Peptides against a protein of PDB entry 8BZL. Designs and how they scored, part 175

Target 1, 228 residues: chain A of PDB entry 8BZL
Amino acid sequence: SYDRAITVFSPDGHLFQVEYAQEAVKKGSTAVGVRGRDIVVLGVEKKSVAKLQDERTVRKICALDDNVCMAFAGLTADARIVINRARVECQSHRLTVEDPVTVEYITRYIASLKQRYTQSNGRRPFGISALIVGFDFDGTPRLYQTDPSGTYHAWKANAIGRGAKSVREFLEKNYTDEAIETDDLTIKLVIKALLEVVQSGGKNIELAVMRRDQSLKILNPEEIEKYV
Target 2, 242 residues: chain B of PDB entry 8BZL
Amino acid sequence: SRRYDSRTTIFSPEGRLYQVEYAMEAIGHAGTCLGILANDGVLLAAERRNIHKLLDEVFFSEKIYKLNEDMACSVAGITSDANVLTNELRLIAQRYLLQYQEPIPCEQLVTALCDIKQAYTQFGGKRPFGVSLLYIGWDKHYGFQLYQSDPSGNYGGWKATCIGNNSAAAVSMLKQDYKEGEMTLKSALALAIKVLNKTMDVSKLSAEKVEIATLTRENGKTVIRVLKQKEVEQLIKKHEEE

## One batch from the design tools (peptide; made by RFdiffusion4, then SolubleMPNN)

Design b1_p19_2_s3 (from b1_p19_2, 9 letters changed)
Fold by OpenDDE base, seed 3:
Structure b1_p19_2_s3 (fold): chain B 228 residues (1-228), chain C 242 residues (1-242), chain A 19 residues (1-19)
Amino acid sequence: as target 1 above (228 residues)
Amino acid sequence: as target 2 above (242 residues)
Amino acid sequence: GYEPEPGGFSEEEIQAFLE
């Protein structure tokens, strides 16, 4: 059956392995990204860390460079490979071009990597979607989303993973210029969006904030509760 | 050429990697391995299933492998796969030491192997490794550490965990009895014996069926020690008296 | 839903590995 083959076109023109990789993403924990005026915010549903698990090793938000961070939904091991390659590219770009990557550039790199894994006969697609946020050198905040196919688009706000539909519906209703007028309002919007699908409040949310000309900040649970 | 494509780990319609799940199932039938992190050390305890009198006693351990001076691991799953992975761990650690003139950080070694495991789930002509590992180590960055990795290439840090047969029951027991912040290596050893005694399908726990290694710091050096059979017997005896 | 075969990982365990 074509569905059990390498990433090939079905008679109907479907890339089943890509579609199935998208199903893997839908089983992942929910991630949300929002672009504010001078802020980008990523939020992720914390899985209940097993009582004896070290929370340090369960991070779903990572820096790619000083000006770019990423959240993902889907296969964590696949994500690690993408993250590592993206980090290498960010550093290579700094060395060769003497400027940091634009958020679009690194997104395109990741998207191209994913696309190549959909076309190679000896590889399966990456089972991940990613939200990539950051600032360009001109100070413009950016949000991009990538999927297993290697497509990418710029967004004002988006969500990925198991709760993505509900979160997106919330964002479509509540993302306004007024709702992102301040950094705090933007953070509050992300938290409210995640609370549509996350049970037990702020303890089950990981939140990362990147403000203009500032490094990525991971908020602690107490900081998150101030917005709830 | 086309025949090699049939060996690629692929997604199911539901987005599952069945070959990885099947590898995990195989590990569920392997001998139990425990890891427990203490304030003053970290330990591995593993079920020894291959009690052949003809096994050359020269084997340091059946299931516990020293990786370098600062790290050891235990394995659950396919022995041949375990041998390949443990050898690779040693090579990675050695190459790092040669390149940087310092020991590889514990998590970095774990991650390097996990990237290899992941690759065997993504690239054609390969199957997942049918092995889960527990890693114990010390480094200057995080001190004593315990990690678990699976066939998918996922890993996590733990205070205490279990892989192999009856792992779920063992983890439940560890969650009940593990005292965060108060765990000594002595108490961890006692806990390991307690859990193994309940999770191993044996009427009486025997020292010949258990391998235990401890990792401690003495005089600014890491010490990895496999407990002697007599020491394990004493731990078992103490447990029976409680 | 992930339905592990009897003796397989629980859905929670699998999700913990996937996440």
Scores: peptide ipSAE 0.007, ipTM 0.585, DockQ to the pose 0.109; fails the geometry check
Fold by OpenDDE base, seed 1:
Structure b1_p19_2_s3 (fold): chain B 228 residues (1-228), chain C 242 residues (1-242), chain A 19 residues (1-19)
Amino acid sequence: as target 1 above (228 residues)
Amino acid sequence: as target 2 above (242 residues)
Amino acid sequence: GYEPEPGGFSEEEIQAFLE
């Protein structure tokens, strides 16, 4: 069976292992990204942290560099590998080129890594999609999404994971220039979008904000509740 | 339906890695291991199953391994796999110490092994490790720490957790009895005995069937100590009297 | 807070371990 092999083409041209990896992503916690005018915002559904689990170790939003952060949906261990590689590349770029990576550059790097794992014999695809946000050196906010296939695109707003369809539908209706006119409105948009699929309000949301020339800020629950 | 695939670890149509799930199931049949974080230390408690009468009374820790001066782990699952992983942990920690002239941070050691575990789930011709680990440690960044890792390469920090046989029941008990912010090592030891007494399929808990290690700080140094049988016996006795 | 250093095993290191 082609679906039980390494990542190979089916007779009809499908890469079943890639498609199945995408199913793994769909089972992941929901993540949302929105590009504002001078802000990028990532929001992630917090799975109920087990009562005795350290919340620090369950972060789904991570910095790749000072100007780039990523949220993911899917296999956490797979994501860790991608994150580590991306971080190394960001640092390498700073050392060799003497400038930080563009958001597109690091997205392309991640996408290429994923793509290689879809083509290499004896490897399975990464079971992750990622939302990559940040600022280019010129101060332009960017949002990219990549999937297990290694495909990537730029977005104004997008969502990944189990609630992605509902969140995207919300964003399609509510993403307007007016809705992102201010940083606060942009943050509110992300929260409202996540609340379409997340129960119990701000307690179950992780939110990260990056403004131009500022580091990634993770909002605490109290800060999130101010926007609800 | 669970699809057993004897081939390389691949995704099912539903996006599941069945080989990883099967490895986790195998771990569920292993002896119980507990980890509990306290304010003044951290402990591992493990079920000892191989009580061979012919083993010379050299209380070798069968399931608890010292990794370096600041970390120890316990294992649940395939013994051969566990030996490979525990040796690798020691090597990683040693290489780091040699390279940076400081002990490896606890989470970094855990992550390094988890990357290996993950690789065995992604590379062809390899199977997942049939092992979960509990890690206890101290570092200058986070102090006392407890981590759990599974065959997928996932890990997490915990205040208290359990792996192996009856782990779900143990975790439930830990959730009920763990007092956040008030947990002393003494209370953690008592809790460990309480949980093991209920989760081990034994009529009476005996010291010969339990291994306990504590990690504490004394005079700015980490002390890893495996409790003597008499000490464990005293803990059991105390529990029976309460 | 402390974040682990970016790293882990390179692909080559992982491959060497797998061999």
Scores: peptide ipSAE 0.000, ipTM 0.592, DockQ to the pose 0.034
Fold by OpenDDE base, seed 4:
Structure b1_p19_2_s3 (fold): chain B 228 residues (1-228), chain C 242 residues (1-242), chain A 19 residues (1-19)
Amino acid sequence: as target 1 above (228 residues)
Amino acid sequence: as target 2 above (242 residues)
Amino acid sequence: GYEPEPGGFSEEEIQAFLE
């Protein structure tokens, strides 16, 4: 009976609801993150905005704080809850500690939140994976990934969502020190990686760039086309 | 203790939330609601299925709810769920006004309700709300706005959209006939009548079966007006003459 | 400023939920 609302272990030790939440993530739009030397880049597959939909309301990359941004794959409504909790924590941290969160700290917070939803009776897991990028206060660029289970790891580059396998394979082949030597090359790497799964070029890519000591910048389609 | 915990919306093996999908299916059988954004206003048009023959002048829209001075919504789905959600919207808007001494921004009100909807898809012992909403509003940040939300707690901004019965056909017609940048409230009203005439399972569109509300700005104030039956009749007549 | 949180499913995503 799949009717059990509780994430329980199977006889073989699987958490089915977590695995099924991961399947929801695989249906999500592809997101890619790359850590450069002095830059972090998030790219997301821009699903065709329905005709008459307001594009401003369709964002898959969001700021958690001035120094941290997140892309996600999976359930948008679930992502909103996680984002809101993370934003509150970032502000709380600034207030109480007088420093911005480290990227690891906020990732751990999000991961812990997700994990609690896998153990709590009467809660389903979050149907999202996230790529969390930013800069620590010391200027170190960071990239983390978290999944529905509440696991998290640091990455040089990673991808989530429906095209994640192909994008990861591309990154495994093409992520080199030379490929990230400059900000522009790092951006180009992300675009090329997304183009493995995205049709029709830069028009279907949302790209966000955060440079050291700079705010998150979302690139417009014309800016993206310069790297293609 | 009957562990009502079994009613939690859970993922299928394919990563689907079937209870949310079933709630959306239930909404597909509800009366049609349209929203159209114009340059000079925004409107909601809703199918009225419950014609209380004993109600003389239907002064009150059955499906269109004023939320505050700057926002209204229409609902497709379970009436009891709709009442709960519309009441919650009013409370959220009122609490914001009291706290900040300013009207709640339109999108912020929508998101607040969407978080509630999402919670009912994630927390045990709860079922999704069997309701989709269209929101119309004005604020100083974005001007006239139209939003749609569903049982998942997802929402989006729209220039024109439809929920409820025959929504797909209505959306197709809106996509065809909506003139971006040139839409006046007058043309939006005409478009609403055109779409409703084709999407409602009625042989002839009558004013008694249609509720229309407009949101405009007059002298720096938002005006929400439900059209009188006579005004709707005139719109229908004009459509029939074209 | 109020940054609107990432908004809802595309029509295709809604349809994919229904299919």
Scores: peptide ipSAE 0.008, ipTM 0.693, DockQ to the pose 0.054; fails the geometry check

Design b1_p19_2_s3 (from b1_p19_2, 9 letters changed)
Fold by OpenDDE base, seed 2:
Structure b1_p19_2_s3 (fold): chain B 228 residues (1-228), chain C 242 residues (1-242), chain A 19 residues (1-19)
Amino acid sequence: as target 1 above (228 residues)
Amino acid sequence: as target 2 above (242 residues)
Amino acid sequence: GYEPEPGGFSEEEIQAFLE
C-alpha cells in the first residue's frame, strides 16, 4: 500500500523525511571529531544534566569495538539502535574474518543501515548523524561522518549537531599540521572548538580519546580542565 | 499540520516526531508516579485513581508491577499498553535468566524494552506506546537503581524522578528536597508523601489513593514489598504532623 | 533541567506542546 511509504521523493526530487531527519540532528547536542597523527578525539557538548540524573546514563560517546568509537547528534533512542547493530557487526567480523573491522568498514555498515531505512517502506530515517573514529589494524587513525541519508565521508576534522557550523568554521581556520603535532595539541584543538559553542567551559564537555594501540579513554572533568 | 498528525512515524519539517510527543502528552494526564533512590533502598510511589469497591483485586498494586526478584516498575499512561510492556519486561528477564543462569542487569532490562519502544516510533503501521515507566532494581554491578523511560525509547538513570500528572512540579520539588548521599529509605518515603501531597489534585492525601513499593536488600536477597494501607496511613499522618 | 535528548521530550518541550 502506497500509504505505508514514509520516505518518498517530492516532485522536486527531495526526500523530505531525510531532510527533516537532518533537522532533528541540528537540534542535537554538538559533537566534534578530530583526527590527529596518532590519536583520534571525540568531544560532545554535555547538555545540563538534570541535578538528579545519573551521569553514567547520559554518555554520548560509546565504543563500538576496542578500536572504534562513535559520537552522535540527534535522537538518542535511534542512536542506541545503530550502536547495538554496529557492535554486533564488529563482533561478527572478528569471528568471521579474524580481524577487527576497519573504521571505514563499520562506517559503511552504519551508512548502509541508515540508507535502508530511507528506502524501506514503513520505516522512517534515523534521526542521527554520527562521528566514527578509530584505528585501522595498520595503526592509521580514521574519522568518518554519517548522516541520516546514509552518506558517509572521511574527514580530518568535523562537527555535527546544533553548533556544528560554528565549530566547523573554527576547525577550518585552526586545523593545521602544527595544531595536531602532538596528542595534547589535538585534544586542545577539540576542546577549543567545542568552547566556541559551549558557554560553561570544561564542565559541559564530554571528551574521549583513543590513542594508537590503546583503548578508548573518557576524560574526567579534571583532565579536561588541564587543557582549558 | 493534520497530515503529520495522522502518520504515526514521520518527522515534521522541524525534525519532531509528533506522535511521540502526543503519546507523552497522554502520559501527562495519567496518575502521578515517582521514584526515589536511597542509600539503603529504592521506592516507587504511585497515585491510585481507580478505586472501585467492586474490584476484587483492589489490594494488588494497579500501577506497580514486579518484574523479577530484583526489579519492579511503575507505569503512567495507557493501561493496555502498560500491560503489554510489563509482560514483555517479564519475558525478557526470564529469558535472560534461563540463558545466562543469572538475573538480568537492571539497565539491560530497561534498554531491551526501550529498543522495543523505539521500534514502535520508527516502523510504519505502528503507533508509539503511550506509556512511561519508572524502574527500580538491584544488581551486583550498580546496586540500587532507578530508571525512567518514555515513549521514544529514551531512558535515564535517576536519583529521584516523576512521571504522569504534574511530573514537572514533582521533579522540581524533588530537586529541592533530595539530599544527595544522605537519603535513607525512611527519608525517601517521607519525601514521596510530601511530593504526592502537593502534586496530586486532592485536598487531602489518603492511603487508599497511594501505592508504595520498596526494594531493599536483606541477607543478600532483594526484597520487594508493597506497603500496606496502614503503613501508608502512618506515613501520611506523620507528614501532616510535621 | 533534564533535557531529554532529541527523541525524548524535555519537560519544557512537553509544556510547550501543552500550551
Scores: peptide ipSAE 0.006, ipTM 0.693, DockQ to the pose 0.101; fails the geometry check

Design b1_p19_2_s4 (from b1_p19_2, 9 letters changed)
Fold by OpenDDE base, seed 4:
Structure b1_p19_2_s4 (fold): chain B 228 residues (1-228), chain C 242 residues (1-242), chain A 19 residues (1-19)
Amino acid sequence: as target 1 above (228 residues)
Amino acid sequence: as target 2 above (242 residues)
Amino acid sequence: DYVPEPAGASEEEIQEFLS
């Protein structure tokens, strides 16, 4: 069966294992990314944390470097591996090139890593999509999306995971220059987009904001409620 | 047949590598890319399938990649595979430049990548790259050049060719309309629009759905230019008036 | 009977082949 082989094309040219990895992503919690004028914002659906689960251990938004952060949808264990390798690469780049990575560079690195795990037997695809946001050295805000195949593209706004379709439809209608004119409006846009699929308001949303020349800031629930 | 189609390193009784053929099928579903060689330049034209409102402005064509100052390529097939191969092309070209202090000849760059593609069909535990490429370039040895490569690692030089969706029909049209020795870049652009209009699965050809790059020589330097949307619109309009 | 797939060539083996 072609669907069981990791590195086998179907007669019609499909890589079923990559497609199945994409299905794993669709089962993941929703993540949203929006590029503003001088801000990038990531939002993630908080799964109902089991009452006994430490919320600190379920971070879906992670810093890769001072100027880059990532949200993901899909297999958490797979994401951890990718994040760790990306962090090492960011540090290595700083040591070797003496400058921080561009958002495109680290996205390409992650994309290449994912692609390699689709190319060889004994390796399964990573069951994750990622939204990668940050600022280039010149101060340009960037948003990229990667999938299990290793494909990547630049976006103004995008969503991944279970509610991605509904969130993208919202963003397609509401992403305008006016809607991102200010940092606060951009944050509000992300929250509104997530509320299309997240029940019970701001308590079930994790939000991270990165402004130009500033570190990643994770908003607390009270700060999120101010935008709701 | 099914017993031999799951491994890249196994020939069928008929001498076929089914995984390579299946990789080529994946390319057949990709957007159309065509290349045309002219006397005064060479061009790539590619279909844009993914027009999404939320996509960021791509500084460069989604399907056309600059490899170095003298070469560009267009890709049909699996995008992730294309990204890996285009990066490898850039690395090969850069290493050559550093080693020899001159740009890599076009055919040598194509051959180097084709050897990599072939290796991924030679060794077990690897899948073929699901990508075909069109290469345009200029070098001092052969001037303007157009090449095509496939997942097997096979390549060839062309005066005009097409890969991706409806490539066979496009090639047939190119064979009919291509005039050897008389092709100007202007006429090549017109031919590209004509072929794309017939081969793209769209009701009406629009500038937003087409990427075109030209490679020319100006003052002894290679110039690679992606046409602006307005320029493509003018080409489409001119075609509609004929 | 699970026939283990032959171990694929390492990246080093591929580079040696290309060189």
Scores: peptide ipSAE 0.294, ipTM 0.753, DockQ to the pose 0.051
Fold by OpenDDE base, seed 1:
Structure b1_p19_2_s4 (fold): chain B 228 residues (1-228), chain C 242 residues (1-242), chain A 19 residues (1-19)
Amino acid sequence: as target 1 above (228 residues)
Amino acid sequence: as target 2 above (242 residues)
Amino acid sequence: DYVPEPAGASEEEIQEFLS
């Protein structure tokens, strides 16, 4: 019975509904994030966009603010809600504090939102994990990951979604100071990591790059192919 | 599976929301709705199932709803749910217009409704809406647009798509025959008839069983027009001659 | 095993969620 109640702990301390929400994430398209020296990179597996689907509406990498972007794995509709809330918070922060959010701050906000939806019996967990990247106002690149439980941590590199295990294994082996020495090398690392789980090369990868004091740049397929 | 399918707020061990899936299944049994984006317009074509001899001969759209001057939608699924959602779309669009003194962008209207749909999957004591929608519209940002939304609150933009009965087969045919960049509204209408003729469970396609609406731009204004029965008859006849 | 029905969200909570 414990696995069917959102707010009920199992005897061993598990929140099964949160774990099951994590299973929804594991079915999602793979996303990868890497923090470089002066760059943050997000890559996402493009599911074969149905030939007749507008690619514009199938974006898995979203800007939260000028200095923060997010990729997600899991339920797209859930992600939209979280993204909208985060965007509002980013703007509110700018208005009230007169500074942009830190990446940690907005991650904590998202995490807190998710966590609250694990405590109410009348609400289900969000079926999403997120990779949140960006720059703090001091120019420090950051990468955070959050899951349906509302847990979050800072990472050098991480992956979420169906291919996350393989991608993480690759990153664990290949993430070195030399591998991120330049922006281009960092981008290459992300692409190579995604290619562990994506069958066709640059055509099935969405890649976003944020450099210090620069806006989010989504690379087109031709730009991605230059790194392959 | 049945252990986890009674509530919207319960994930299965596999991370599935069965009530959402069941709502989608219900839509699969609804009348076929088709949308096609063309270079010079966008159209909806829908199966009309409620043909009763005692219905008043007044021309009405059963499945196609005008939302505002720039948008229309078609629905597949539970009629009562559809009525609620289409009314909400109209209200959202009107409130936006009043607040901003400009028409709501198409995608923003779609998103607003999709957030409502999503909420009905997020909170307990609610059921998903048993409705999928196709949206057609025009705005100054993206021009002609076609969207599809489902009970989960997910949506996407499409060049052509189908919801309801035999939607998978319809989508397959659309993929085969849709020519990107070369689709005129005229060719889109022909394609719609072709697809409906093959996907509707009827021996012969008749104009009485099909509703078609087109959205075009004329003199800088959006024109939403439901085709007259005679016009649909001509389209069917033309298809039969080819 | 009996699982109690969760209390439904209030309309106010839903509106807050959507706002």
Scores: peptide ipSAE 0.335, ipTM 0.767, DockQ to the pose 0.033
Fold by OpenDDE base, seed 3:
Structure b1_p19_2_s4 (fold): chain B 228 residues (1-228), chain C 242 residues (1-242), chain A 19 residues (1-19)
Amino acid sequence: as target 1 above (228 residues)
Amino acid sequence: as target 2 above (242 residues)
Amino acid sequence: DYVPEPAGASEEEIQEFLS
């Protein structure tokens, strides 16, 4: 069957392997991103770390460069490949262009990589969606989302993974200029959004904050609880 | 362009990689491997299944491989796949050492192999490796470490874990008996014997059926030691007396 | 002390292994 081959078009014009990769994403832990005025925030659902597992090795949010970070939903092993390539590209860009990447640039790079894996013989699509946030050199906060197809769009706020629908619905109702007026309010918005789908409150949330001209900060559980 | 890329691991309609899951299923039938992290060391304990009287050389270790001076691993799954991966681990570690003039960090080595494993789940004409690995090591960054990786290329750090046959039961026992922050290598060895005795499908645990390696630090150097059969016998005897 | 995240295998290393 065409769906059991490499990524090919079905008779009705579907790329089933891409669609199936999107189903893999929907099984992933929920991630949310919000662009504030001078802040970008990523939140991820912490899957209950198995007893005896080292939490340090469970990374859902990572830096791509000093000005860009990424959260993902889907296959963790696939994500590592994308992250590593993106990091290399960020460094390469700094060397060749002598400026850091724009968030759009690195998003486009990742999207192009994903797209190539939908079109290359003998490759399956990446089973990941990503939220990419950061600041352009001019200080403009950006949020982008990519999916297994290699499409990408800019967002004010978005979510990916198993709880994405509920989180997105929450954001559609609650994302206002007033809700992002301050950094703290923006952080609160992300936490509230995640709490729509995360059980057991703030202990199961990982939160990363990047403020203008600042490095990525991962909030500890105590810091998160202050916003709850 | 290899014409028949139909052998690529592909997504099911539900977003599952069945070839990876099937590889994991195969590993579930392999000999048990256990890893336990202690305050003063880390150990691997593995079931030895190939006890053939006609084996010419008693392999020093059937399932535990020294990777470098600071790391070892145990394997559960297809032996041929394991040999390829363990060889690659050694090569990666050696290349790093040559390039940076220092040992590769433990997680770095694990990640490098996991990316290779992942590639075999994504590139055409390849099947997933039918192998899970436990890694033990020491580095200056995190000290003693225990990692587990699977055919998908996923990995994680652990205080204690198990792969292979009856791994779920073993993990449950480890969760019950592992004392975080209080685990000595001695207690870890005892725990390993306890768990293996209950999880191995044997009426009586014997030293010939168990391989144990410990990784410790002595005088600022990593020491990887495979326990002698007599030492394992003593551990078993001690367990039977308790 | 800052501990760098593991870099993983390069694309070239992976391709070499796959070949």
Scores: peptide ipSAE 0.182, ipTM 0.693, DockQ to the pose 0.033

Design b1_p19_2_s4 (from b1_p19_2, 9 letters changed)
Fold by OpenDDE base, seed 2:
Structure b1_p19_2_s4 (fold): chain B 228 residues (1-228), chain C 242 residues (1-242), chain A 19 residues (1-19)
Amino acid sequence: as target 1 above (228 residues)
Amino acid sequence: as target 2 above (242 residues)
Amino acid sequence: DYVPEPAGASEEEIQEFLS
């Protein structure tokens, strides 16, 4: 049975399914990423977890490998599929190439996957944008962003989700070499950026930090409050 | 009517492939890219859109891609589609080199990609690529070459051509000013600036908004270079003084 | 059912490409 093409061009040259997937991203919780000198930081808005929901199951920041982590905005189920495929690719790369992936490599893999879902019959675009951060094997910190279309770019700082516009405007004004001079200042910048859109202060922020030659660290609420 | 709009592999009663036409419409809204063939080289000139302040790398070349040592391309249309196609071009070229121990002929690389594009219009379940490409290259068979390909998988060789926004007007200007057999790379660069100045919807042409790459032969080797911003500024200045 | 004409690429431009 030939599955109908889901993603087609409009008469005016638009891919409406991709645009609508971007609307799904805009409804997602806000995520922010910042590249420092020797640190990468991801911050995510915590949705009010229902009183009976296990907080451990609502992580929006995940490791792809020891040197790469990702935050996303949009459909959580879609993100799970992308994350799993990315993790498999990271492990495969280590086995075949005998080196960890570069942040660009795994971003390009994810981007290519997303693009294919915009061009394959019976498949809709992924309703997610992602911020991908980490360190290359040479110790260079990287930040990438990808969207439902499969487009990706490298960033100094960026935001995705419902509050992305406001957070991005803040970062455009406040991202300077002085603002990222230290790890602590970089963390503070991310927190301040999220506070532009997050209500009720540091309790509603999830923050992850990756330093050079260190594993991903998720900060606890007490650690976050020290920067507020 | 909507049935023909939503299916990639169905001809309309009039014999049209609407999804291919709509893909071409998407390209018409993309930034302008032009190519000019000269006696001593080939060039690509492309419109650069505004760079976001928080971008990590100032893309020295957002729209111009090196494919191998002897070829480069420029793209108009959907960026993600362009990335997939340019990567495929690189893979095809590399596989050929490994198999035959010589670089792929320019037209053969273009044809290989065009077959892929065509397949996306022939076989159900896929949309056309929303991308047109300009290719510049050198090979031992035909020397310097310029090609254009579209979403249908059609391609052609050109002396000068343009894709993207205001491409029809650009092509008209190129037809008027292109001197067959007398085109030097220097004159081609001047012509490129002249055409871009008229076709770009900007009040003033600036070097920040233009990318230019040249392909030449030096000491029996192909040299692909992206012009520095200062070089582009000088070209713009010369045009303003004429 | 009205099939909107593709904006921008004239039938002539498409035919020139197909030709």
Scores: peptide ipSAE 0.016, ipTM 0.519, DockQ to the pose 0.080; fails the geometry check

